# Ledger of designs, part 32: peptides against a protein of PDB entry 4JHK

Target 1, 212 residues: chain A of PDB entry 4JHK
Amino acid sequence: EDYKIQSFDLETQKLLKTALKDPGSVDLEKVSSVIVDQSLKDQVFSREAGRICYTIVQAEAKQTNGSVFRRNLLNRLQQEFKAREETRKRSTQEWVCLVSFICNIFDYLKVNNMPMVALVHPVYDCLFRLAQSDALKNEEEVDCLVLQLHRIGDQLEKMNVQLMDELFNLLRDGFLLQEDLSSMGRLLLLEILEFRAGGWKLSDTAQKYYYS

## One batch from the design tools (peptide)

Design b1_p21_1_s4 (made by RFdiffusion4, then SolubleMPNN; from b1_p21_1, 10 letters changed)
Fold by OpenDDE base, seed 1:
Structure b1_p21_1_s4 (fold): chain B 212 residues (1-212), chain A 21 residues (1-21)
Amino acid sequence: as target 1 above (212 residues)
Amino acid sequence: EFPGVKEFPLAPPLPLPPFPQ
């Protein structure tokens, strides 16, 4: 199995490769820090990071019955989550990377083949922030919101349908009432409204319309 | 209105049962 880690220097690549196969031989706190740091800078890597994290968690559990990596990872995520408003003010790019990373960890880091309950509210909090008027007028934030809902919306709804209803009320109101949405932003909101209404699936006709 | 900051605890202790990705 190959992982997309070419954005790291050679020494760090070696560290990550070793962590994937022999986690007991490396500093797993350092590994977690490196993964989080890169995920906050590169949204493309963020998706891969979820898969990498899951693999390391499983490898450490199998090798030593340990949880050092997961503990450090989640501690760092909690710290970044707490500081999310400051991150958003500093850099929209870092903010959407943070949201993407939290959502990807939710998607990949399963417990008993189920999403981690502890991440449900943090994920919704991030999505609700993206659904506020000041964020909906920013196309980069709308892109992030819609992307995450495409990836994990069905899972999130299964965890808490009431929060999902509340979230989509905001999205509906944004679509219908907010005047300073970009044309693409409005189109994306309409698409995601239809996506959920269709059971988190798009018809072939809708797929061609929105993503031709 | 944006919800307040939510704390989240660490996941349950390992080992986790193996399952396909």
Scores: peptide ipSAE 0.023, ipTM 0.580, DockQ to the pose 0.066
Fold by OpenDDE base, seed 3:
Structure b1_p21_1_s4 (fold): chain B 212 residues (1-212), chain A 21 residues (1-21)
Amino acid sequence: as target 1 above (212 residues)
Amino acid sequence: EFPGVKEFPLAPPLPLPPFPQ
């Protein structure tokens, strides 16, 4: 299987490839740190990172029945999550990368074919933060919010429909009442409202309207 | 601003069974 790791230097690529095949032969703490660091810089990679992490977790479990990588990964994520407000103030780009990465980990690292329950509230917390008025006025944050809801909204709703209802109440209010939304931001909010109302899918006509 | 935040629970120390698709 091919993994999109071209954004790393050659030595790091080698490290990651080795971790994917023989996790016991590398420093898995270092591997986890490298993946998190890159995911905080590159939102495109953050999506691929979920798949990479899944593979490493499976490989380590199979090879040694260990969980060193997963533990280090989740601990690092917890650290970044705790510092999220400071991150947001420092860099919107880094903040949306963090949210994207957490959502991707939620999407890919399933336990017994179920999402990790421990990640449900943290994911919602991130999405609720993006749904606040001060964030909705920033198109980059709206883009992130809508993207994650497209990716994992249906799964999150199954985990806690009440929180999803509350989140979408905020989005509806933002769409209808907030004056400083960009035109694109408002359009994206409308689209995601329709997306959920349609059972987390869009009709072909709606797809063309919003994304042509 | 953000009304309330929660922290991650700590990752389980023990290995979990393989993740099915």
Scores: peptide ipSAE 0.023, ipTM 0.582, DockQ to the pose 0.066; fails the geometry check
Fold by OpenDDE base, seed 2:
Structure b1_p21_1_s4 (fold): chain B 212 residues (1-212), chain A 21 residues (1-21)
Amino acid sequence: as target 1 above (212 residues)
Amino acid sequence: EFPGVKEFPLAPPLPLPPFPQ
């Protein structure tokens, strides 16, 4: 399987390729650190990172029945999550990368084809933070919020519908009441409201309206 | 208002994922 790791130097690419194939032969703590570091800088990579992480977890489990990689990955994620407010203050870009990464880990790192329960609240906490008025006025944060909800909203709702209802109450209020939303931000909020209302699917009419 | 920082368990013990074929 081909993985998009061209953004790394050749040595790191080799490390990642080895981890994917023979995880027992590499320092999986280092591998996890490298993946997290890059994911915090590149939101596009975050999606691929989730897939890579899942593959490494599977490979390690198969090879050694171990979970060193997953342990280190989740520990690092928790550290970054705890520092999320400082990250947001320092850089909106880094913040949305962090959210994207956590959401993608939630999406890809499944146990028995089910999301990890331990990640449900952290993911919601990130999305709730993006749904606050100070974040909704920032188009980059709205983009991130809407993107994640498109990707994992249906899964998150299945895990906790009450939190999803609360989240969308905030989004509706933002759409209706907040004055300093960008035009695009407002459109994105409207779209995601319709998306959920349609069972996490876009109707043909909505698809045409938003994307034609 | 954001209710505050929440935490999640440090790498909780989880069942092993299915082995890839």
Scores: peptide ipSAE 0.024, ipTM 0.585, DockQ to the pose 0.056; fails the geometry check
Fold by OpenDDE base, seed 4:
Structure b1_p21_1_s4 (fold): chain B 212 residues (1-212), chain A 21 residues (1-21)
Amino acid sequence: as target 1 above (212 residues)
Amino acid sequence: EFPGVKEFPLAPPLPLPPFPQ
């Protein structure tokens, strides 16, 4: 009911509010573009953006049985995904925001109460990229990786357990073999390894150990 | 083991459940 859109100017806020209630009265391509642009700059909004997107999708479906917004959103995400290496080179912050946004869309934008199958491989590709040696040495990328796995790891595993096994093999190898990991990076990798091993849950004892 | 680039298909009109929150 309450959406965190205070970071936008007043005109854009009005646009978004209208899209949420009466999507047929606004340019949904523009709306999708605005949401993606902001999500690439603000990780906090990136989380909220998933919920906003879902609401707009539902509003459009209810109003016209249309899917213009979702189509434009996914098309834009496709473009950003294809350019992810360039984004990473330009800005680690924008890269982790992109990953976060894709993961949030995966989390919120469900079809028939199921994650969109089309997003499974793109999400894994992003997580695998974060699991490479050159990324694991960067705390910001490790933070992003671990955060997403905490949020959607259980759902993602249900979609493809084989890829999850491969991903965690990389994380294990990074934890054990990579020499230039920070102490915090190693701690986070160990925690997420235990998190999955525990059925994507942490005991109270483990919670205290890693986060107190 | 980076899988490479995967493409998004066009979004079809699919039914969605109500938002849980």
Scores: peptide ipSAE 0.022, ipTM 0.575, DockQ to the pose 0.058

Design b1_p21_2 (made by RFdiffusion4)
Fold by OpenDDE base, seed 1:
Structure b1_p21_2 (fold): chain B 212 residues (1-212), chain A 21 residues (1-21)
Amino acid sequence: as target 1 above (212 residues)
Amino acid sequence: SIDSELSEKSWTENAEKEINS
């Protein structure tokens, strides 16, 4: 199995490859830190990072029945989450990377083949922040919001339909009432409103775009 | 809006409770 880790130097690539196969032989705290750091800089990597994290979690559980990697990963993510407003202020790019990574971890790190309940409210909190008026006027934040809802919206709704209804009330109001939305932002909001109304089902073309 | 206090709970501890349940 191949993982997209070319953005790291050779030493770090070796570290990650070893963690994937023999997690007991490496510093898993360091591995988690490296993955989080890169995910906060590269949104493309965030999706792959979720898959990598899942594999390491499974490998460690199988090898040593341990959970050092998962604990370090979640602790670091929660620290970043707590500082999310400062991150958003400093860099919109880092903010959307953070949201993307949290959503990808939600998507990949399953508990008993179900989404982790512990991450439901944190994910919704991120999405609600993206649905605020000051965020909806920024295309980069709207792109992030719509992308995450395409990827995990159906799962989130199954976990809490009330929060999803509240979120989409904000999106509907933004679409209809907010004057400073970009044309593309407005189109994206309309698309996601229709996507949910259609039962979170993508066409083959759209599926390729969002999941490949 | 949502209750932000729920997001402030330890993700790690809650995850471990779910796994061990």
Scores: peptide ipSAE 0.528, ipTM 0.856, DockQ to the pose 0.618
Fold by OpenDDE base, seed 2:
Structure b1_p21_2 (fold): chain B 212 residues (1-212), chain A 21 residues (1-21)
Amino acid sequence: as target 1 above (212 residues)
Amino acid sequence: SIDSELSEKSWTENAEKEINS
């Protein structure tokens, strides 16, 4: 299968391709670092990165019964997560890339076809941060929040419905009470409220929004 | 509410425990 890695230089592309097919022949720490670095700069790549990471994890497990890549990946992501407030302060774009990548890793790195429990709280922490009033006023952060909830909201709710309820209480309050939301931000919050209310399926309004 | 301490535990360690359980 094809992976979207055109944003990397040719040498790095070769490294990634080799990691996907023969992970034992490359430095998997370096591979993980490269993927994380790019994902923190390119939100579009984050989704593909999740798929790539899962493939490498599976390939290494199959080839050597190893977990070097996963360990390095998760360690690096946790480091970035711990520094998330500094990242947010420095660059909203980098912050939303970080959130997007963590959420995509959650989505792709399955354990027995189930989400990894170890990532549930980290993901919720990111989403709760995006749901704070200082973040909700920023359309870029709202975009990120809503996008992640569209992608993994149903899975997250199954893992912890209480946290999801708390999160959506914040979103409801933001929609109803926060004065400095952008017009689009307000619309996005309404849409995501409806999305969950509809069982994590697109409402008629959302359907028109995304596909008209 | 979210327990931030849970999020700061070793992701790798927790993942390995989960996978190997």
Scores: peptide ipSAE 0.534, ipTM 0.856, DockQ to the pose 0.641
Fold by OpenDDE base, seed 3:
Structure b1_p21_2 (fold): chain B 212 residues (1-212), chain A 21 residues (1-21)
Amino acid sequence: as target 1 above (212 residues)
Amino acid sequence: SIDSELSEKSWTENAEKEINS
């Protein structure tokens, strides 16, 4: 299977390819660090990174019944999560990349073919932060919020419908009441409100946009 | 809203509990 890792230098690409096939032969802590670092810079890679991480996790489990990569990955992500407010203040781009990556890990790193319960609250915490008034005024944060909800909203709702209801109450209030939303931001909020109301159903065109 | 402290628990530990259950 082919993975989109062209953003890395050749040496790092080799490292990642080796990790995918023979995780026991590489420093998995380093691998996880490299993936997280790149995901914090590139939101597009963040999507692919979830798939890469899942593959490495599965490969290590099969090879050694180990979980070194997953532990290092989740520990690093949690560290970044804990520092999320500082990250947001420093760089909106890094913040939305962090959220995207956490959401992508939630989407790909399944446990028994189900979403990881351990990540439900962290994901919601990120989305709730994006749904605050100081974030909704930033189109980049709204873009991130809406994108994640398109990708994993249905899964998250199944895990906790009460939190989803509360989240969408904030989005509705933002759409209706917040004065400093951009025109595009307001349109995006309306779209996601309608998307959920429609049962999280996407058109073929929208599906390609959000999932391809 | 939500209790942010819930997400401050060890993600790794909780994940391993799920996998081993």
Scores: peptide ipSAE 0.533, ipTM 0.856, DockQ to the pose 0.648
Fold by OpenDDE base, seed 4:
Structure b1_p21_2 (fold): chain B 212 residues (1-212), chain A 21 residues (1-21)
Amino acid sequence: as target 1 above (212 residues)
Amino acid sequence: SIDSELSEKSWTENAEKEINS
C-alpha cells in the first residue's frame, strides 16, 4: 500500500520506502529520527507516522527478528516526553504534535494486537497535562486533547479506567468551573464528556473524521 | 505522582519486557 510521505525530500522518501520493505539495508536509527522529527512538525503526519512505524517494526521482526527501530523510536519519544514542558513553553504547536504522535504510536504500535502497556502512563500523562487549567484555556491544546480522546479514549479506558475517570473529572471541572475557556473549547469539552458517556461511539461521519 | 514516576521509567525496557513475557 501507499504511504503518505510526499512531504519529505526524494532522498528521504527513498530511505523510508526502503525501510518499509528491507529494513536491514538502512540505518534504522536515522529512519526513526526522521520520522520523529517530521511528526513533531506536522500533526497530520503523526497519524500516518504511526502506521509507517508499525510496518517497519513488522518488517524488521520478520526479516531479522530485530527490534532496533522500535527501541530507537521509543527512546527518542521518551526523550521528547521528558522535555515536554520546555517544548510546550517554546511552541504549543510542537507540544500538541508530540502528544499526537505519542498517542498515534499507542494506537498503531501494538503488542500481540493489544495496546502497549508501557505507553499507557505516558499517554495519560500527556492527556492530564492538556487537562490542566493553563492548557484548557488554549484552544489548540483542547483540540488536541479532544482529538486524541476520540481516537484512543476507548482503548485507554480499557487499560486503566481509574485514570480515565480522574481525567474526565478534570475535564468536567474545567467545563463547569473554569472561566477563561473559549466558547469553542467549552463546546469541545462538553462534546467529549458526552462522547464518553455514550460509550465512545460515533456516527459513521464522525468515525471517518476521527479515525481516518 | 505515582503515574509520573511510572512514565519516567524506560519505555523501551518496559516494552521489551512486555513483548518477551
Scores: peptide ipSAE 0.527, ipTM 0.856, DockQ to the pose 0.558

Design b1_p21_2_s1 (made by RFdiffusion4, then SolubleMPNN; from b1_p21_2, 13 letters changed)
Fold by OpenDDE base, seed 4:
Structure b1_p21_2_s1 (fold): chain B 212 residues (1-212), chain A 21 residues (1-21)
Amino acid sequence: as target 1 above (212 residues)
Amino acid sequence: MVDRELAIKNFEELAPLELNA
């Protein structure tokens, strides 16, 4: 099983590889920091980061029954979440990376094969922020919103269907009422509305229609 | 077999939604 860590320097790659196999031999706080930092820069890595994090968590649990890595990871994540508005103001790219990372952690970092309840509201907060009018006019934010809903929407709904209904009410209103949406943004909103309506799935025909 | 309570305690404090009007 390979992990996509080629974007890191060689020293960091070694650190990560060691953490994956022998977490007790490395500074897990440093490892968590490195992963978060890179995830805030690279949205593609953000998804891989979730898998990496889960593996490290499992490895540490097996070695010492500890949770140092997870604790540090979540603490850092909390800090970034608290500063999310400042991040958004500074860089849309960093903001969408943050959202992506939080969502991917939600997706991969499960406890007893269940999503962490503590992440439910933070994830929804991020998605609701992306669903605001000032965000919907930005294609990069719409892309992020729709991508996350495709990835974890079904899981999130199971955790809180009421919030999902409220979120999609906003998306519907944006689709119907907001005038400064891009054409692509409007299409993406329509697609995600239909995606949920179809049980978080689209037919192959519909998939081609929206994404070919 | 992770100490879930310890790991998520602080993050749970952020559970209240700030943007859900």
Scores: peptide ipSAE 0.032, ipTM 0.602, DockQ to the pose 0.083
Fold by OpenDDE base, seed 3:
Structure b1_p21_2_s1 (fold): chain B 212 residues (1-212), chain A 21 residues (1-21)
Amino acid sequence: as target 1 above (212 residues)
Amino acid sequence: MVDRELAIKNFEELAPLELNA
């Protein structure tokens, strides 16, 4: 597989490529740190990071029956999650990157072909934070919220439908009652409300209407 | 460093408490 890692320097790219094929020959703690650091800066990479992480986990398990990479990754993810409010205050960009990364890890880093149950509530917590009034007024946060729900909403709902109902109650209230939404933000909220109502599907007509 | 099980437990406990606050 080809992985999009052009944002890294050549030495780091080599490190990542080696980790993907021969994880036992590299410092997997360093690899995990590099991936997390870049994911917190580049939202585009965050999705790729999920795929990369899964591949490394599988490669290490196969090669050495180890789990060093996964352990380090989860430890770092936990640290970043705990500090999420500080991150949001410091940088909206880093905050939405963090959310994207957590969601992508949820999406890709499956154990025994199942999502990690431990990540369900953290993911919901991030999405609930994005659904608060102070976040909904920021288009960048709304973009992130809607993007993640498009990517993993159906999976997340299967894990906990009650939390999803509560989340969408907030989104409906935001759409109907909040006055300081951007025009695009309001449009995106409407779209995602309809998206879920339609069984997490968007018709071709709706796709053209909202994203043309 | 925290082991896998402890990390998982911490995530499971941290988020629910915050959501209920």
Scores: peptide ipSAE 0.038, ipTM 0.586, DockQ to the pose 0.101
Fold by OpenDDE base, seed 1:
Structure b1_p21_2_s1 (fold): chain B 212 residues (1-212), chain A 21 residues (1-21)
Amino acid sequence: as target 1 above (212 residues)
Amino acid sequence: MVDRELAIKNFEELAPLELNA
């Protein structure tokens, strides 16, 4: 199985490959650190990072019945989450990478094939922040919001439909009432409103209209 | 609205079942 880790130097690539196959032979705290660091810089990698993290968690559990990697990963993620407003202030790009990474960990790091309950409210908090007026006017943040809802919206709703209703009330109000949305931002909000209304799916015709 | 304090608390207090799985 191949993982997209070409953005790392060769030594780090070797470290990650070893962690995937023989996690007991490497420093798993270091492994978690490099994955989080890269995920905060590269939103494309964040999706792959979720898959990598799940594989390492499973490999360590099988090899040593340990959870060192997952513990370190979640501890670091918690630290970044706590500092999310400062991150947003410093860099919109790092902020959307953080949200993307948290959502991807939610998506991939399953427990008994179910999402981690502890991540539900943190994920919603990030999405609610993206749904505020000051964020909706930024197309980069709207892109992030809509992307995450496409990826994990159905799962999140199953975990808490009340929060999802509240979130989409904000998105509806943004679409209808906010005057400083970009044309693309407004289009994306309409699309995601239709996406949920359609049971978290769109027809092929709608898909072509919004994304082709 | 999301209770931010609750969100942080839930993140900090991972469920034992999830930690042991």
Scores: peptide ipSAE 0.037, ipTM 0.632, DockQ to the pose 0.789
Fold by OpenDDE base, seed 5:
Formats: structure tokens, sequence, C-alpha cells
Structure b1_p21_2_s1 (fold): chain B 212 residues (1-212), chain A 21 residues (1-21)
């Protein structure tokens, strides 16, 4: 029962720990709100947030056969997704945190051991937005795009190969045709193109070439 | 490119169904 929640104050840490073990004894709407708010500020926490959310969902299901936490979480996620263009305009950092959070929720919150179908198109929409020319010129957005494709690209492709083909058409065009990419951005695009071509795997040699 | 309206629609319509499953 080790979770990385040291970024929260002690009172909130206590709240989260209680939610993980005895979700029926806390305000699960408040818990979901706290997790989402922090995930939108801290991209590193986003990955841990997915794990925390999964544990709370399972604990609530076991304790009361309820889904109050998941409902509140997804409702908030829907709101943030709808406002994604405004978020991007306001802050690139908040935007990439939002994308990371959506992708991590997709990765961790599964139904019958399958990704939530409802999140497939929203996830692709976020990735397609990152693949537009105005986003590809921003290294922070390219980093986010490539990171998510490394994490969940294989799962997304299994859900919809046609959308993945379309996405990678844009990435190839960006790599080949866009003139204002950073050198690192161009390198990352090449890497992810090769990553998919290799069945969503990197050889040890390729890993050293791109990341050492 | 992904139909943004379709993406939102799917989220709104399918999420409740999956929550009830």
Amino acid sequence: as target 1 above (212 residues)
Amino acid sequence: MVDRELAIKNFEELAPLELNA
C-alpha cells in the first residue's frame, strides 16, 4: 500500500489513504476532485493518479458494490475534455497534463479487463490535436504525444487501427514536411514512427540511440 | 482527422453505460 502522494498536505494524504482502504467513510466526490486537480498540475503525478484511481474503484466495488468515485472522476474528465482547446490556449503545461491524465485513466480504468470504449475517441482526439502543425512545433507537446503513444499506443491500435493509421500519416507528414520542428522534436517523431513499425517495441540498440 | 463532435458524443453517451455495466 505505497502510493506517491507526498505532494499533498497531510490532511489530504490522510483522506486519500482512507479512500484507498475504506472508501465508504469519505467524500468520494471530494477525493476525485483533489486527484483531478493535482493531475492537471503535475504530469508526473498523473501516472500515479491512474493507479490510485484504480485502487479506489476496486475498493468501493468490493465494499459497497458502488461506483460513486468512478462516476465523479469521469464526469470531471468529461468537463476538462470539452474545455481542452481553452486549456491549451491558456497553458501548454496544463494541456499536456490533461492529455497525460486522460491517457493514464484509459490505461488503468478498465471494464472487464478491456479499455473503456467511451474514452477511445477522446484519447485519439487529444493525440490528433498534438499531431497538428501548430502543436508539433512545440517540443513539450511532442514529448507528451510520444510518451502517450509509448504507453498506450498498442492498446489504442487494437481498439481502432484506422484512426491510428490516420494519426501516423500526420506524424509522417510532420516529420518530412514541417520546417519549424525542433531537432529533438524531429528525432522523437522518427523514433515513434519506428516504434510502431517495430510492433510497438524498441530494440536495445534503438533505445540507446534515442535516449542515452 | 478525428471528428471532435463525435468524440464528445461518444464520451457522453457511452460512459454512463459502461459505469452501469
Scores: peptide ipSAE 0.038, ipTM 0.639, DockQ to the pose 0.842

Design b1_p21_2_s2 (made by RFdiffusion4, then SolubleMPNN; from b1_p21_2, 16 letters changed)
Fold by OpenDDE base, seed 5:
Structure b1_p21_2_s2 (fold): chain B 212 residues (1-212), chain A 21 residues (1-21)
Amino acid sequence: as target 1 above (212 residues)
Amino acid sequence: MVDRELAIETFEKYSPIELNA
């Protein structure tokens, strides 16, 4: 298997490769910390990070029936989630990376082939924050919101349809009533409203309209 | 594999969770 880990130095790449094959031979706390740190500054990596994390979790389970890596990963996510408002104030880029990473972990780290229940409310909390007026005016935050809903909206709705309805009420109100949305932001909100209404999918024609 | 109850316990202290989701 190939993983996109070129952003790390050679020593860290070796560490990650070893963790993927023989997790018991490395410091899994350090591995989790490195993955989280990189995911918080590189939104593209956060998707790959989910795949890497899943593989390490499976490898550790097979090797020792342990969960040390996942424990450390989730503990770090808890810390970052708790500080999310301060992160947003400091850097919009870091904030959207955090949201993206949490959503990717939700997407990849299944338990008994089901989404992790413990992440449902944290994910919704992040998405609701992105749906507030002060966030909707920022294209970077709108882009993040829409991207996550494209990736995990269908799964998240199955976990709690009431919260999804409430979230989309905010998005509808933002689209219709908020005056300081950018043209692209407004277009993205319309697209995601139609995306859900269409069963979390778009036709080829609609895809070209919104993203050509 | 990884235990579902462990995952619930870890995040409970930081954010409300739906245990029966």
Scores: peptide ipSAE 0.025, ipTM 0.625, DockQ to the pose 0.135; fails the geometry check
Fold by OpenDDE base, seed 3:
Structure b1_p21_2_s2 (fold): chain B 212 residues (1-212), chain A 21 residues (1-21)
Amino acid sequence: as target 1 above (212 residues)
Amino acid sequence: MVDRELAIETFEKYSPIELNA
């Protein structure tokens, strides 16, 4: 497996590589902290982080039947989630990175190939926050919202269709009623509305229209 | 093996858990 960890210094890269192969030989609390810290700064890495985390979880399970890494990871994630409003006010970029990271952990950190139930409401809480009027006016937040729904929307809906219906009611209202949406934001909302309506799929024609 | 109960306990403090999922 090749993991995109070029954003780290060489020492940290070595730490991560060792964690992936021999998690029992490293400080897994430190590893989890490093991954979370970088995920809050780099949305591209936050996507990769989910895959890295899953690999470390599996490696530790095989090696010692332990869950030290996962426990530390989720504890840190919980702390960041708890402080999400503060993060949003401080930095939109860090906020969307946090949302992306939580969604990616949901996507990759499966148990018996099933999503972690404990993450369902935290993910929805983040997406609902992005669907509020004060967030929809920010193109960066709309980008994040639409991206996550493209990636995990179908999985989330399977976990709770009622919450997904409520979320998309907000998105429809935003699209129809909110006046301070950017042109791109409005286009993205329309696209994601059509995406779900089409069974979480996008036709080639629609792909060309929205992303040409 | 992954401890599902540990994961549930971690987030129940700050977010409702979907019991019907």
Scores: peptide ipSAE 0.028, ipTM 0.632, DockQ to the pose 0.119; fails the geometry check
Fold by OpenDDE base, seed 4:
Structure b1_p21_2_s2 (fold): chain B 212 residues (1-212), chain A 21 residues (1-21)
Amino acid sequence: as target 1 above (212 residues)
Amino acid sequence: MVDRELAIETFEKYSPIELNA
């Protein structure tokens, strides 16, 4: 299986490739840190990072029945989550990368083929933060919010429909009542409202209308 | 079960919302 790690230097690529095949031979704390650091800089990589993380977790489990990588990964993610408001203040880009990464970890890092229950509330906390008025006025944050809901909204709803209802109440209020939304932001909110109402899917016609 | 418990222990204290197992 091929993994997209060309953005790293050659030494780091070697480290990651070794971790994927022989995790017991590398420093898995270092590996987790490298993956998190890059995911906080590149939102596109965060999707691949989820797949990479899952593979390393599985490889370590099979090789040593260990979970060193996952523990280090989650500990680092916990630290970043705790500091999320400071991250947002410092850099909108890093903030949306953090949200994207935690959502992708939720999507890929399953426990017995089920989502990690412990990540449900942290994911919702991030999405609720993006749904606040001060965030909805920033198109980059709206883009992130809508993208994550497209990717994992159906899974999140299955885990807690009440929180999803509350989240979408905020999105509806933002769409209807907030005056300083961008035109695109307002359009994206409308689309995601319709997306959920349609069972987390859109017709091809609707897709073209909102994203052409 | 063990993996889920580990995840709960990791994130629960940093979430403003109480996590359910």
Scores: peptide ipSAE 0.025, ipTM 0.608, DockQ to the pose 0.124; fails the geometry check
Fold by OpenDDE base, seed 2:
Structure b1_p21_2_s2 (fold): chain B 212 residues (1-212), chain A 21 residues (1-21)
Amino acid sequence: as target 1 above (212 residues)
Amino acid sequence: MVDRELAIETFEKYSPIELNA
């Protein structure tokens, strides 16, 4: 399988490739750190990172019955999650990268083909933060929120429908009541409201309306 | 096989929602 890791230098690419195939032969703590660091800088990479992480986790489990990579990955995520408010204050871009990364790890890092229960509340917490009034007025945060809900909303709802209902109550209120939303932000909120209402599917008509 | 319990234990403690539940 081909993994998109061209953004890394050649040495790091080699490290990652080795981790994917022979995780026992590399420093998996270092590998996890590299992946997290890049994911916190590049939101586009975060999706690929999720896939990479899943592969490494599976490879290590199969090869050595180990979990060093996953432990280090999750520990780093914990640290970043814990500091998320400081990150948001420092850089909106880093904040949305963090959210994107956590969501993509949730999406890809399955355990026995099921989402990691440990990530459910952290993901919701991030999304709830993005759904606050001070975040909804920022188009970059709205973009992130809507993107994640498109990607993993259905899975998250299956894990906790009550939290999803609460989240979408906030989004509805933002759409209807908040005055300082950007035009695009308001449009995106409407779209995601309709998306969920349609069973996490976008009709052909809606697709044309929002994305043509 | 990936240890599900280990995964849960690793991250759960950092969720404010879970801590307050």
Scores: peptide ipSAE 0.026, ipTM 0.634, DockQ to the pose 0.118; fails the geometry check

